Peptides against a protein of PDB entry 4Y8H. Designs and how they scored, part 68

Target 1, 196 residues: chain A of PDB entry 4Y8H
Amino acid sequence: TSIMAVTFKDGVILGADSRTTTGAYIANRVTDKLTRVHDKIWCCRSGSAADTQAIADIVQYHLELYTSQYGTPSTETAASVFKELCYENKDNLTAGIIVAGYDDKNKGEVYTIPLGGSVHKLPYAIAGSGSTFIYGYCDKNFRENMSKEETVDFIKHSLSQAIKWDGSSGGVIRMVVLTAAGVERLIFYPDEYEQL

## One batch from the design tools (peptide; made by RFdiffusion4, then SolubleMPNN)

Design b2_p21_6_s4 (from b2_p21_6, 8 letters changed)
Fold by OpenDDE base, seed 5:
Structure b2_p21_6_s4 (fold): chain B 196 residues (1-196), chain A 21 residues (1-21)
Amino acid sequence: as target 1 above (196 residues)
Amino acid sequence: APEQWLGDPNNPSSYNGYGPE
């Protein structure tokens, strides 16, 4: 898995590959690792498919309940719910989560939650087995307040490099763009990103 | 059924078409 979320001028973009593994085998199944927990709050998932899906489902429920009682939750609130679940169950979970969201007050925000259940607010985050290959590239090329197009290109190039070296990453690159204008889903195929 | 994985964040790999990481 190679996943990332990047804040930019107008919000945040989440990106992910689509490859999954079962046991020792790379599966042909294409998975959507970008999961909605609220209208403009999404997450990237790495680790156990079952564990991360269960966590996301619980978070989605909590945020729906929150919305009915208090209105739209912040991205920080969502990250807090993820943190609580991951930390309290850290001995029984294999989950790496990136939470990203947009609201008019806080704009785009990214929170990374590694295996131990800690939470870190960052301008951008990368995770998954492929992320190890692109820390240097991302550090060199990330800029704050990029345009949408610049950010899409940054993510596309980053994930392309991760996929190149990580056998557990591949398939299509999916992105979700969260801005004031709404939610946009993007998809890029190997024929395009492998040539970068 | 065997568990489905979305990569192992602790185990970097190479592209070899085989592995749980």
Scores: peptide ipSAE 0.351, ipTM 0.722, DockQ to the pose 0.221; fails the geometry check
Fold by OpenDDE base, seed 4:
Structure b2_p21_6_s4 (fold): chain B 196 residues (1-196), chain A 21 residues (1-21)
Amino acid sequence: as target 1 above (196 residues)
Amino acid sequence: APEQWLGDPNNPSSYNGYGPE
């Protein structure tokens, strides 16, 4: 898995590969690792497919309840719910989560939640087995307040490199763009990103 | 069905939201 979320001038973009594994084997399955928990709050998932799906479902439920009572939750609120679930169940969960969202007050925000259930607010985050190969690249190329196009290219190149070196990453590159204008899904195929 | 993973189960970085530097 190679996942990342990047804040930019107008919001935040989440990105992920689509490869899944079954034990030691690469599964012939395309999986969406970008999961909606609220209209403009999404997460990237790594680790156990079942664990991360369960967590995301619970968070989505809590945020729906929150919305009905208090209005639209902040990204920080969503991250707090993820953190609480991951921390309380850390002995039984294998989950690495990146939470990303947009609202008019806070703009784009990214929170990374590694194993153990800590939470870290960052301008961008990378995770998954492929992330180890692109820390250097991301550090060199990330800039604050990039344009949408620059950010898409940054994520596409980053994940392409991660996929190139990580046998557990591959398939399509999916992105979700969260801005004031709404939600946009993007997809890039191997024939395109392998040539970068 | 066998359990599915979003990452390599033999690589701890697959399970981290922070990853190794």
Scores: peptide ipSAE 0.316, ipTM 0.708, DockQ to the pose 0.547
Fold by OpenDDE base, seed 1:
Structure b2_p21_6_s4 (fold): chain B 196 residues (1-196), chain A 21 residues (1-21)
Amino acid sequence: as target 1 above (196 residues)
Amino acid sequence: APEQWLGDPNNPSSYNGYGPE
C-alpha cells in the first residue's frame, strides 16, 4: 500500500494505490483505500482491510450522529474519533489511517494515525509499505499552498515512485480532491504513471 | 475467506509518525 494526503491552497487531496495482498501473495483485486466518513472528510487506509473498514464504518456512524446534534464536524473531530477507536482497540487492530478533510474555517487538514493510535496533525502525510521509498522525494518536493494541479502532480509522482519500488503497491492511482467547490474523484492508470 | 491486507503491517513506515508524514 502507498497512501498520502496533501493540503494545498484550496483544500486537501487524498491519494492511494489500489493493490491488496492476501498472506504472502498479491491478490488479484482492486480495492478502494480512500473511504468517505463525511461529505468532505475522508480517510486513507493501510493495514488490515477488515479492521480499517470496520473503523471507518464506526467513524461514519459517529459523525452522522454528531451532525444531527451539533452540525458538521471538523476534521479534527473526525481524527479524534479515529484516534479513540484505534487507541482503545490497539491490541486487536492492525490499522494505519490518514484522515483528511476540508471546511470553510480550517480549510484543508491532514491527521495521521499510525499503529498504536497516536495522532499527528501535519501539512501532508504518507503511509503504507510504499511510503518508505518516497520520504526523501516528498520532503524535497512538497511545498505549502500549491495549486490543485501542482498537488495532483506531486501526489501522482510520489505514488508512482512508491509503486515502482514496493511490490505490495500497484494498480490504479486514485485521488479525492476536497475543496469549497465540492468533492472530485480522479483516477490514473499504469500506462500513464509508470512513465513518470 | 482469506484475510486481505492493505500493505505490509510489519513495514517500518506503518509505525512511523515522525517522518514527513
Scores: peptide ipSAE 0.338, ipTM 0.719, DockQ to the pose 0.551; fails the geometry check
Fold by OpenDDE base, seed 2:
Parts: structure tokens; sequence; C-alpha cells
Structure b2_p21_6_s4 (fold): chain B 196 residues (1-196), chain A 21 residues (1-21)
């Protein structure tokens, strides 16, 4: 898995590969590692597919309940719910989650929740087995307040590099763009990103 | 069926094209 979320001038973009593994094998199954928990709050998932899906489902339910009572939750609130679940169940969960969201007050925000259930707010985050190959690239190329296009390219190049070296990453690159304008889904196929 | 994984955060990545990492 190679996942990342990047704040930019107008919001935040999440990105992920689509490869899954089953046991010791790389599965041909394509999965969506970008999961909606609220209209403009999404997460990137790594680790156990079942664990992370269960967590995301609970968070989504909690945020729906929150919305009915208090209005739209902040990204920080969502991250807090993720943290609580991951920390309280850390002995039984294999989950690495990046939470990203947009609201008019805070703009784009990214929170990373690694194993153990800690939470860290960052301008961008990378995770998954493929992330080890792109720490240097991301550090060198990330800039604050990039345009949408620059950010898409940054994520595309980053994940492309991760996929080149990580056997557990591959398939399509999916992105979700969260801005004031709404939600946009993007998809890039190997024939495009392998050439980068 | 064996468990499905979205990578193993405890296993360092390697260029082998095989495994749950």
Amino acid sequence: as target 1 above (196 residues)
Amino acid sequence: APEQWLGDPNNPSSYNGYGPE
C-alpha cells in the first residue's frame, strides 16, 4: 500500500494505490483505500482491510450522529474519533490511517494515525509499505500552498515512485480532491503513471 | 479465505513483487 494526503492552496488531496494482498500473495483485487466518513472528510487506509473498514464505518456513523446534533464536524473531530478507536483497540487492530478533510474555517487538514493510535497533524502525510521509498522525494518536492494541478502531479509522481519499488503497491492511483467547490474523484492508470 | 491486507505497516517494503508487506 502507498497512501498519502496533501494540503494545498484550496484544500486537500488524498491519494492511494489500489493493490491488495491476501496471505502471502498479491491479490488481483482492486480496492478503494480512500474512504468517505463525511462529505468532505475522508481517510486513507493501510493495514488490515477488515480492521480499517470497521473503524471507518464506526467513524462514519459517529460523524453522522454528530452532524444531526451539532452540524458539520471538523476534520480534527473526525481524527479524534479515529484516534480513540485505534488507541482503545490497538492490541487487536492493525491499522494505519490518514485522515484528511476540508472546511471553510480550517481549510485543508491532514492527520496521520499510525500504529498505536497516536495522532499527528501535518501539512502532508505518507503511509503504507510504499511510503519508505518516497520520504526523500516528498520532502524535496512538497511545497506549501501548491495549486490543485501541482498537488495532483506531486501525488501522482510520489505514488508512481512508491509503486515502482513496492511489490505490495500497484494498480490504479486514485485521488480525492476536497475543496470549497466540493469533492472530485480522480483515477490514473499504469500506462500513464509508469512513464513518470 | 485468508485475510485481506492493505499492506503491513510493520513490515518494511522490498522490491520483490511478492508478499503481504
Scores: peptide ipSAE 0.347, ipTM 0.719, DockQ to the pose 0.225; fails the geometry check

Design b2_p21_7_s1 (from b2_p21_7, 9 letters changed)
Fold by OpenDDE base, seed 1:
Structure b2_p21_7_s1 (fold): chain B 196 residues (1-196), chain A 21 residues (1-21)
Amino acid sequence: as target 1 above (196 residues)
Amino acid sequence: SELEEFRKKVAERLAKGEEVL
């Protein structure tokens, strides 16, 4: 897996590859590692497919209840729910989560929740087995308050490099753009990103 | 390291035939 979320001038963009592994075999499945937990709060998932899906489902439920009582939750609130679940169940979970969201007050925000259930707010986050290959590239090329196009290119180049070197990453690159204007879904195929 | 621990846990799940992202 190669996943990342990047804040930019108008909000935040999440990105992920689509490869999954089962047993000793790698599969280029149509697996979406970008999961909605609220209208403009999404997460990137790494680790156990079952564990991360269960966590996301529970968070989505909590945020629905929250919304009915108090209005739209902040990204920080969502990250807190993820954190509680991941930390309290850390002995039984294999999960790495990146939470990203947009609201008018806080704009785009990113929270990373690695194994163990700690939470870290960052301008951008990378995770998954492929992330080990792109820490240097991302640190060198990330800039705050990039345009949408610059951010898409940054994520596309980053994940392309991760996929190139990580056998557990591949398939399509999916992105979700969260801004005041709404939610946009993007997809990029190997024929495009392999040439970067 | 945390990464090594994560890789170990992933390998354990794979050994059980589970789907891993």
Scores: peptide ipSAE 0.593, ipTM 0.932, DockQ to the pose 0.866; fails the geometry check
Fold by OpenDDE base, seed 2:
Structure b2_p21_7_s1 (fold): chain B 196 residues (1-196), chain A 21 residues (1-21)
Amino acid sequence: as target 1 above (196 residues)
Amino acid sequence: SELEEFRKKVAERLAKGEEVL
């Protein structure tokens, strides 16, 4: 897996490859590692497909309950719920989560929650097996307050590079753009990103 | 390291036939 989330001028963009592995077989799929937990709060998933889906489902439930009682939750609140679940169950979970969301007050925010269940707020985050290959690239090329187009390109190039080197990453690159304007899903195919 | 631990856990899940992202 190669996943990332990047804050930019108008919000935040999540990105992910789509490859999954079962046993000894690595498959290119249209698997969606970008999972909605609220209208403008999403997560990137790495690790056990079952574990991360279960966590996301539980978070979604909590945020729905929260919304019914208190209104739209903040991204920080969502990250806290993820953190609690990941930390409390860390001995039985194989999960790496990036939480990203947008609201008018806080704009785009990114929280990374690695295996241990810690939580880190960052301008951008990368995770998954492919991330190890692109820390340097991302550090060099990330800029705060990029445009949407610049951020899409940054993520596309980053994940493309991760996929080139990580056998556990591949397939399509999916993105979710969260801004005041709404939610936008993007998809990029190998023929496009392999040429970068 | 955290990365090494994660890789280990992933390998364990794969060995059990689970789907891993």
Scores: peptide ipSAE 0.608, ipTM 0.935, DockQ to the pose 0.862; fails the geometry check
Fold by OpenDDE base, seed 5:
Structure b2_p21_7_s1 (fold): chain B 196 residues (1-196), chain A 21 residues (1-21)
Amino acid sequence: as target 1 above (196 residues)
Amino acid sequence: SELEEFRKKVAERLAKGEEVL
């Protein structure tokens, strides 16, 4: 897996490859590692497919209840729910989560929650087995307040490099753009990103 | 390290035939 989320001028963009592994076989399944937990709060998933889906389902349910009682939750609130679940169950979970969301008050925000269940607010985050190959690239090329197009290109190039070196990453690159204007899903195919 | 532990856990899940992202 190669996943990332990047804050930019108008909000935040999540990105992910689509490869999954089952047992000894790499399934080039077009899986969606970008999961909605609220209208403009999404997450990137790495690790156990079952664990991360269960966590996301619980968070989604919690945020639905929250909305019915108090109104739209903040991204920080969502990250807190993820954190509590991951930390309290860290001995039994194999999960790496990036939470990203947009709201008018806080704009785009990114929270990374690694295996131990800690939570870190960052301008951008990368995770998954492919992330180890692109820390240097991302550090060198990330800029704050990029345009949508610049951010899409940054994510596309970053994930392309991760996929190039990580056998556990591949397939299509999916993105979710969260802004005041709404939610937009993007998809990029190997023929496009492999040439970068 | 945390990364090493994550890799170990992923390997364990794969050995059990589970789907891993």
Scores: peptide ipSAE 0.610, ipTM 0.934, DockQ to the pose 0.884; fails the geometry check
Fold by OpenDDE base, seed 4:
Structure b2_p21_7_s1 (fold): chain B 196 residues (1-196), chain A 21 residues (1-21)
Amino acid sequence: as target 1 above (196 residues)
Amino acid sequence: SELEEFRKKVAERLAKGEEVL
């Protein structure tokens, strides 16, 4: 897996490859690792498919309850719910989560939650087995307050590089753009990103 | 390291036939 989320001028963009593995075989090239937990709060998933799906489902449920009682939750609130679940169950989970969301007050925010269940707020985050190969590239090329187009290109190039070197990453590159204007899904195919 | 631990856990899940992202 190669996943990332990047804050930019107008919000935040999540990105992911689509490869999944079962045992020694590639089971799926089209899995969507970008998961909605609220209208403009999404997450990137790495690790056990079952674990991360369960976590996301629970968070989504909690945020629905929250919304019914208090209105739209903040991204920080969502990250806190993820944190509690991941930390309290850390011995039984294999999950790496990036939480990203947009609201008018806080704009785009990114929270990374690694295996131990800690939470870190960052301008951008990368995770998954492919992330090891792109720390240098991302550090060199990330800028704060990029345009949407610059951010899409940054993510596309980053994930393309990760896929080149990580056998556990591949398929399509999916993105979700979260801004005041709404939610936008993007998809890029190997014929395009392999040439970058 | 945390990354090494994660990789080990992933490998264990794969060995059990589970789907991993």
Scores: peptide ipSAE 0.606, ipTM 0.933, DockQ to the pose 0.938; fails the geometry check

Design b2_p21_7_s2 (from b2_p21_7, 7 letters changed)
Fold by OpenDDE base, seed 4:
Structure b2_p21_7_s2 (fold): chain B 196 residues (1-196), chain A 21 residues (1-21)
Amino acid sequence: as target 1 above (196 residues)
Amino acid sequence: SEREEFAARVAELKARGEEVL
């Protein structure tokens, strides 16, 4: 898996590859590692598909309850729920989560929750087995307050590099753009990103 | 408990397959 979330001028963009494995085998299934937990709060998932899906399901439930009582939750609130679940169950799960969201007050925010259940607020985050190959690239090329187009290109290039070197990453590159204007889903195919 | 609910959901999902992301 190669996943990332990047804050930019108008909000935040999440990105992910789509490859899954079963045991030692690459599965033909194209999975969506970008998971909605609220209208403009999403997460990137790495590790056990079952563990991370269960976490996301529970978070989504809690955020629905929150919304019914208090209105739209902040991204920080969502990250807190993820953190509690990951920390309390750390001995029984394998999960790497990046939480990203947009609201009018805080704009785009990114919270990374690595194995163990710590939480870190960052301007951008990368995770998954492919992330080890792109720390250098991301550090060199990330900039604060990029445009949407610059951020899409940054994520596309980053994930392309991760996929190139990580056998556990591949397929399509999916992105979700969260801004005041709404939610936009993007998809990029191997013929495009392999040329980068 | 929340832990029990989590465990149950994981078990249900693993029954469908043991995929790794």
Scores: peptide ipSAE 0.448, ipTM 0.902, DockQ to the pose 0.309; fails the geometry check
Fold by OpenDDE base, seed 1:
Structure b2_p21_7_s2 (fold): chain B 196 residues (1-196), chain A 21 residues (1-21)
Amino acid sequence: as target 1 above (196 residues)
Amino acid sequence: SEREEFAARVAELKARGEEVL
């Protein structure tokens, strides 16, 4: 898996590859690793598909309950719910989560929750087995307050490099753009990103 | 409890497959 979320001028963009594995083997399945937990709060998932889906399902439920009582939750609130679940169940799950969201007050925010259940707020985050190959590239090329187009290109190039070197990453690159204007879904195919 | 609900949901999902992201 190669996943990332990047804050930018107008909000935040999540990105992910789509390859799925079973143990040491690549599974013939295209998996969506970008999961909605609220209108403009999404997550990237790595690790056990079952574990991370369970976490996301429960978070979604909590955020729906929160909304009914208090209004739209902040991204920080969502990250706190993720953190609690990941930490309290750390001995029984394999999960790496990136939480990203947009609201008018806080704009785009990113929280990374690695295995173990710690939480870290960052301007951008990368995770998954492919992330080890692109820490240097991302550090060199990330800039704060990029445009949408610059951010899409940054994510596309980053994930392309991760996929190139990580056998556990591949397929399509999916992105979700969260801004005041709404939610936009993007997809890029191997023929495009392999040439970068 | 929330922990029990989580465990149950994970067990249900794991029964569908052993996919790793």
Scores: peptide ipSAE 0.445, ipTM 0.906, DockQ to the pose 0.319; fails the geometry check
Fold by OpenDDE base, seed 5:
Structure b2_p21_7_s2 (fold): chain B 196 residues (1-196), chain A 21 residues (1-21)
Amino acid sequence: as target 1 above (196 residues)
Amino acid sequence: SEREEFAARVAELKARGEEVL
């Protein structure tokens, strides 16, 4: 898996490859690793598909209850719920989560929750087995307050490099753009990003 | 409890497959 979330001028963009594996075998399945937990709060998932889906399901439920009682939760609140679940169950979990969201008060925010259940607020985050190959590239090329187009390109190039070197990453690149204007879903195919 | 709910959901999902992301 190669996943990332990047804050930019108008909000935040999440990106992910789509490859999954079953043990030593690559599953020929296009999997969505970008999961909605609230209208403008999403997460990237790495690790066990079952573990991370369970976490996301529970978070979504809690955020729905929160919304019913108190209104729209902040991204920080969502990250806190993820953190509690990951930390309290760390002995039985294989889960790497990136939480990203947008609201008018806080704008785009990114929280990374690696194995162990710590939480870190960052301007951008990368995770998954492919992320090890692109720390240098991302550090060199990330800029704050990029345009939407610049951010899409940054994510596309980053994930392309990760996929190039990580056998556990591949397929399509999916993105979710979260801004004041709403939610936009993007998809890029190998024929495009492999040429970068 | 929250922990029991999580464990149950994980067990349910693992029964459907052992995919790794």
Scores: peptide ipSAE 0.392, ipTM 0.858, DockQ to the pose 0.309; fails the geometry check
Fold by OpenDDE base, seed 2:
Structure b2_p21_7_s2 (fold): chain B 196 residues (1-196), chain A 21 residues (1-21)
Amino acid sequence: as target 1 above (196 residues)
Amino acid sequence: SEREEFAARVAELKARGEEVL
């Protein structure tokens, strides 16, 4: 897996590859590693598909309950719920999660929750087995307050590089753009990103 | 409990197949 979330001028963009494995078998499929937990709060998932889906389901439930009682939750609140679940179950799950969201007050925010259940707020985050190959690239190329187009390009190039080196990453590159204007899904196929 | 709900959901999802992302 190669996943990332990047804050930019108008919000935040999440990105992910789509490859999954079953034991020793690697499958290229259109797997959605970008999961909605609220209208403009999403997460990137790495690790056990079952574990991370269970976590996301529970978070979604909590945020729905929160919304019913208090209104729209902040991204920080969502990250806190993820953190509690990941920390309390750290010995029984394999989950790396990046939480990203947009609201009018805080704009785009990114929280990374690695194995162990710690939480870190960052301007951008990368995770998954492919991330190890692109720390340097991302550090050199990330800039704050990029445009949407610049951010899409940054994520596309970053994940393309990760996929080139990580056998556990591949398939399509999916993105979710969260801004005041709403939610936008993007998809990029190998014929495009392999040339980068 | 939340822990029990988590365990149950994981078990359900694993029954569909063990995939790693």
Scores: peptide ipSAE 0.420, ipTM 0.884, DockQ to the pose 0.308; fails the geometry check

Design b2_p21_7_s3 (from b2_p21_7, 6 letters changed)
Fold by OpenDDE base, seed 1:
Structure b2_p21_7_s3 (fold): chain B 196 residues (1-196), chain A 21 residues (1-21)
Amino acid sequence: as target 1 above (196 residues)
Amino acid sequence: SELEEFKKRVEELKKKGEEVL
């Protein structure tokens, strides 16, 4: 897996590859690793598909309940729910989560929750087995307050590099753009990014 | 408990496969 979320001028963009594995083998099944937990709060998932889906489902439920009682939750609130679940169940799960969201007050925010259930707020985050190969690239090329187009290109190039070197990453690159304007879904195919 | 609910949901999802992201 190669996943990332990047804050930018107008909000935040999540990105992910689509390859899955079973045991030591690459699976042909294409999985969406970007998961909605609220209208403009999404997460990137790595690790056990079952574990991370369970976590996301429970978070989604909690955020729905929260919304009914208090209104739209902040991204920080969502990250706190993720953190609580990941920390309390750390001995029973294999999960790496990046939480990203947009609201008018806080704009785009990114929280990374690695194994163990710690939480870290960052301007951008990368995770998954492919992230090992792109820490340097991302550090050199990330800039705060990029445009949408610059951010899409940054994520596309980053994930392309991760996929190039990580046998556990591949397939399509999916992105979700969260801004005041709404939610936009993007997809890029191997023929579009392999040459980058 | 939340732990029991989590475990239950994981078990349900694992029936669909042992995929790793």
Scores: peptide ipSAE 0.421, ipTM 0.884, DockQ to the pose 0.310; fails the geometry check
Fold by OpenDDE base, seed 3:
Structure b2_p21_7_s3 (fold): chain B 196 residues (1-196), chain A 21 residues (1-21)
Amino acid sequence: as target 1 above (196 residues)
Amino acid sequence: SELEEFKKRVEELKKKGEEVL
């Protein structure tokens, strides 16, 4: 897996590859690793598909309940719920989560929750087995307050490099853009990003 | 409880496959 979320001028963009594995083999399935937990709060998932989906389902439930009682939750609140679940179950799950969201007050925010259940707020985050190959590239090329187009290109190039080196990453690159204007899904196919 | 719901959901999903992301 190669996943990332990047804050930019107008909000935040999440990106992910789509490859899944079973044991040492590539599964014949295209999986969406970008998961909605609220209208403008999404997450990137790495690790066990079952574990991370269960976590996301429970978070979605809690955020729906929260919304009914208190109104729209902040991204920080969502990250807190993820953190609690990951920390409390750390001995029984394999989950790496990046939480990203947008609201008018806080704009785009990114929270990374690695194995163990710690939480870190960052301008951008990368995770998954492919991330080890692109820490240097991302650190060199990331800048704050990029445009939407610049951010899409940054994520596309980053994930393309991760996929090139990581056998556990591949397929299509999916993105979700969260801004004041709404939610937008993007998809890029191998024929395009392999040439970068 | 939240923990019980988590465990239950994980078991349900594992029945669908053992995929790793």
Scores: peptide ipSAE 0.400, ipTM 0.864, DockQ to the pose 0.296; fails the geometry check
Fold by OpenDDE base, seed 4:
Structure b2_p21_7_s3 (fold): chain B 196 residues (1-196), chain A 21 residues (1-21)
Amino acid sequence: as target 1 above (196 residues)
Amino acid sequence: SELEEFKKRVEELKKKGEEVL
């Protein structure tokens, strides 16, 4: 898996490859590694599909309950719920999570939750087995307050590089853009990103 | 409990396959 979330001028963009493995088999499918937990709060998932989906489902439930009682939760609140679940279940869990969200007050925010259940607020985050290959590239090319287009390109290039080197990453590149304007889903196919 | 709910959900999902992201 190669996943990332990047804050930019107008919000935040999440990105992910789509490759999954089952035992010794690799599947290039359109896998949902970008998961909605609230209208404009999403997460990137790495590790056990079952574990991370369970976490996301529970978070989604809690955020829906929160919304009914208190209004729209902040991204920080969502990250806190993720953290609690990941930390309390760390001995029985294989999950790497990036939480990203947008609201009018805080704009785009990114929180990374690695194995162990710590939480780190960052301007951008990368995770998954493919992330190892792109720390240098991302550090060199990330800039604060990029445009939407610049951020899409940054993510596309980053994940393309990760996919080139990580056998556990591949398929399509999916993105979710979270801004004041709403939610936008993007998809890029190998024929496009492999040439980058 | 939340822990029980989590474990239950994980078990349900694992029955569908041992997929790794």
Scores: peptide ipSAE 0.401, ipTM 0.865, DockQ to the pose 0.309; fails the geometry check
Fold by OpenDDE base, seed 2:
Structure b2_p21_7_s3 (fold): chain B 196 residues (1-196), chain A 21 residues (1-21)
Amino acid sequence: as target 1 above (196 residues)
Amino acid sequence: SELEEFKKRVEELKKKGEEVL
């Protein structure tokens, strides 16, 4: 897996590859690793598909309940729920989560929750087995307050490099753009990003 | 409890496969 979320001028963009594995084997399945937990709060998933889906389902439930009682939750609140679930169940799950969301007050925010259930607020985050190959690239090329187009390009190039080197990453690159304007879903196919 | 619900959901999903992201 190669996943990332990047804050930019107008919000945040999540990105992910789509490859899945079964044990040590590459599975022929295209999986959307970008999961909605609220209208403009999404997550990137790494680790056990079952574990991370369960976590996301429960978070979504909590946020729906929260919304019905108090209105739209903040991204920080969502990250807190993720953190609690990941920490309290750390002995029984394998989950790496990046939480990203947009609201008018806080704009785009990114929270990374690695194994163990710690939480870190960052301007951008990368995770998954492919992330090890692109720390240097991302550090060099990330800029704050990029445009949407610049951010899409940054994520596309980053994930392309991760996929190039990580056998556990591949397939399509999916992105979700969260801004005041709404939610936009993007997809990029190997024929395009392999040439980068 | 939330823990029980989590475990239940994980078990349900594990029955579908052993996929790793």
Scores: peptide ipSAE 0.432, ipTM 0.885, DockQ to the pose 0.307; fails the geometry check

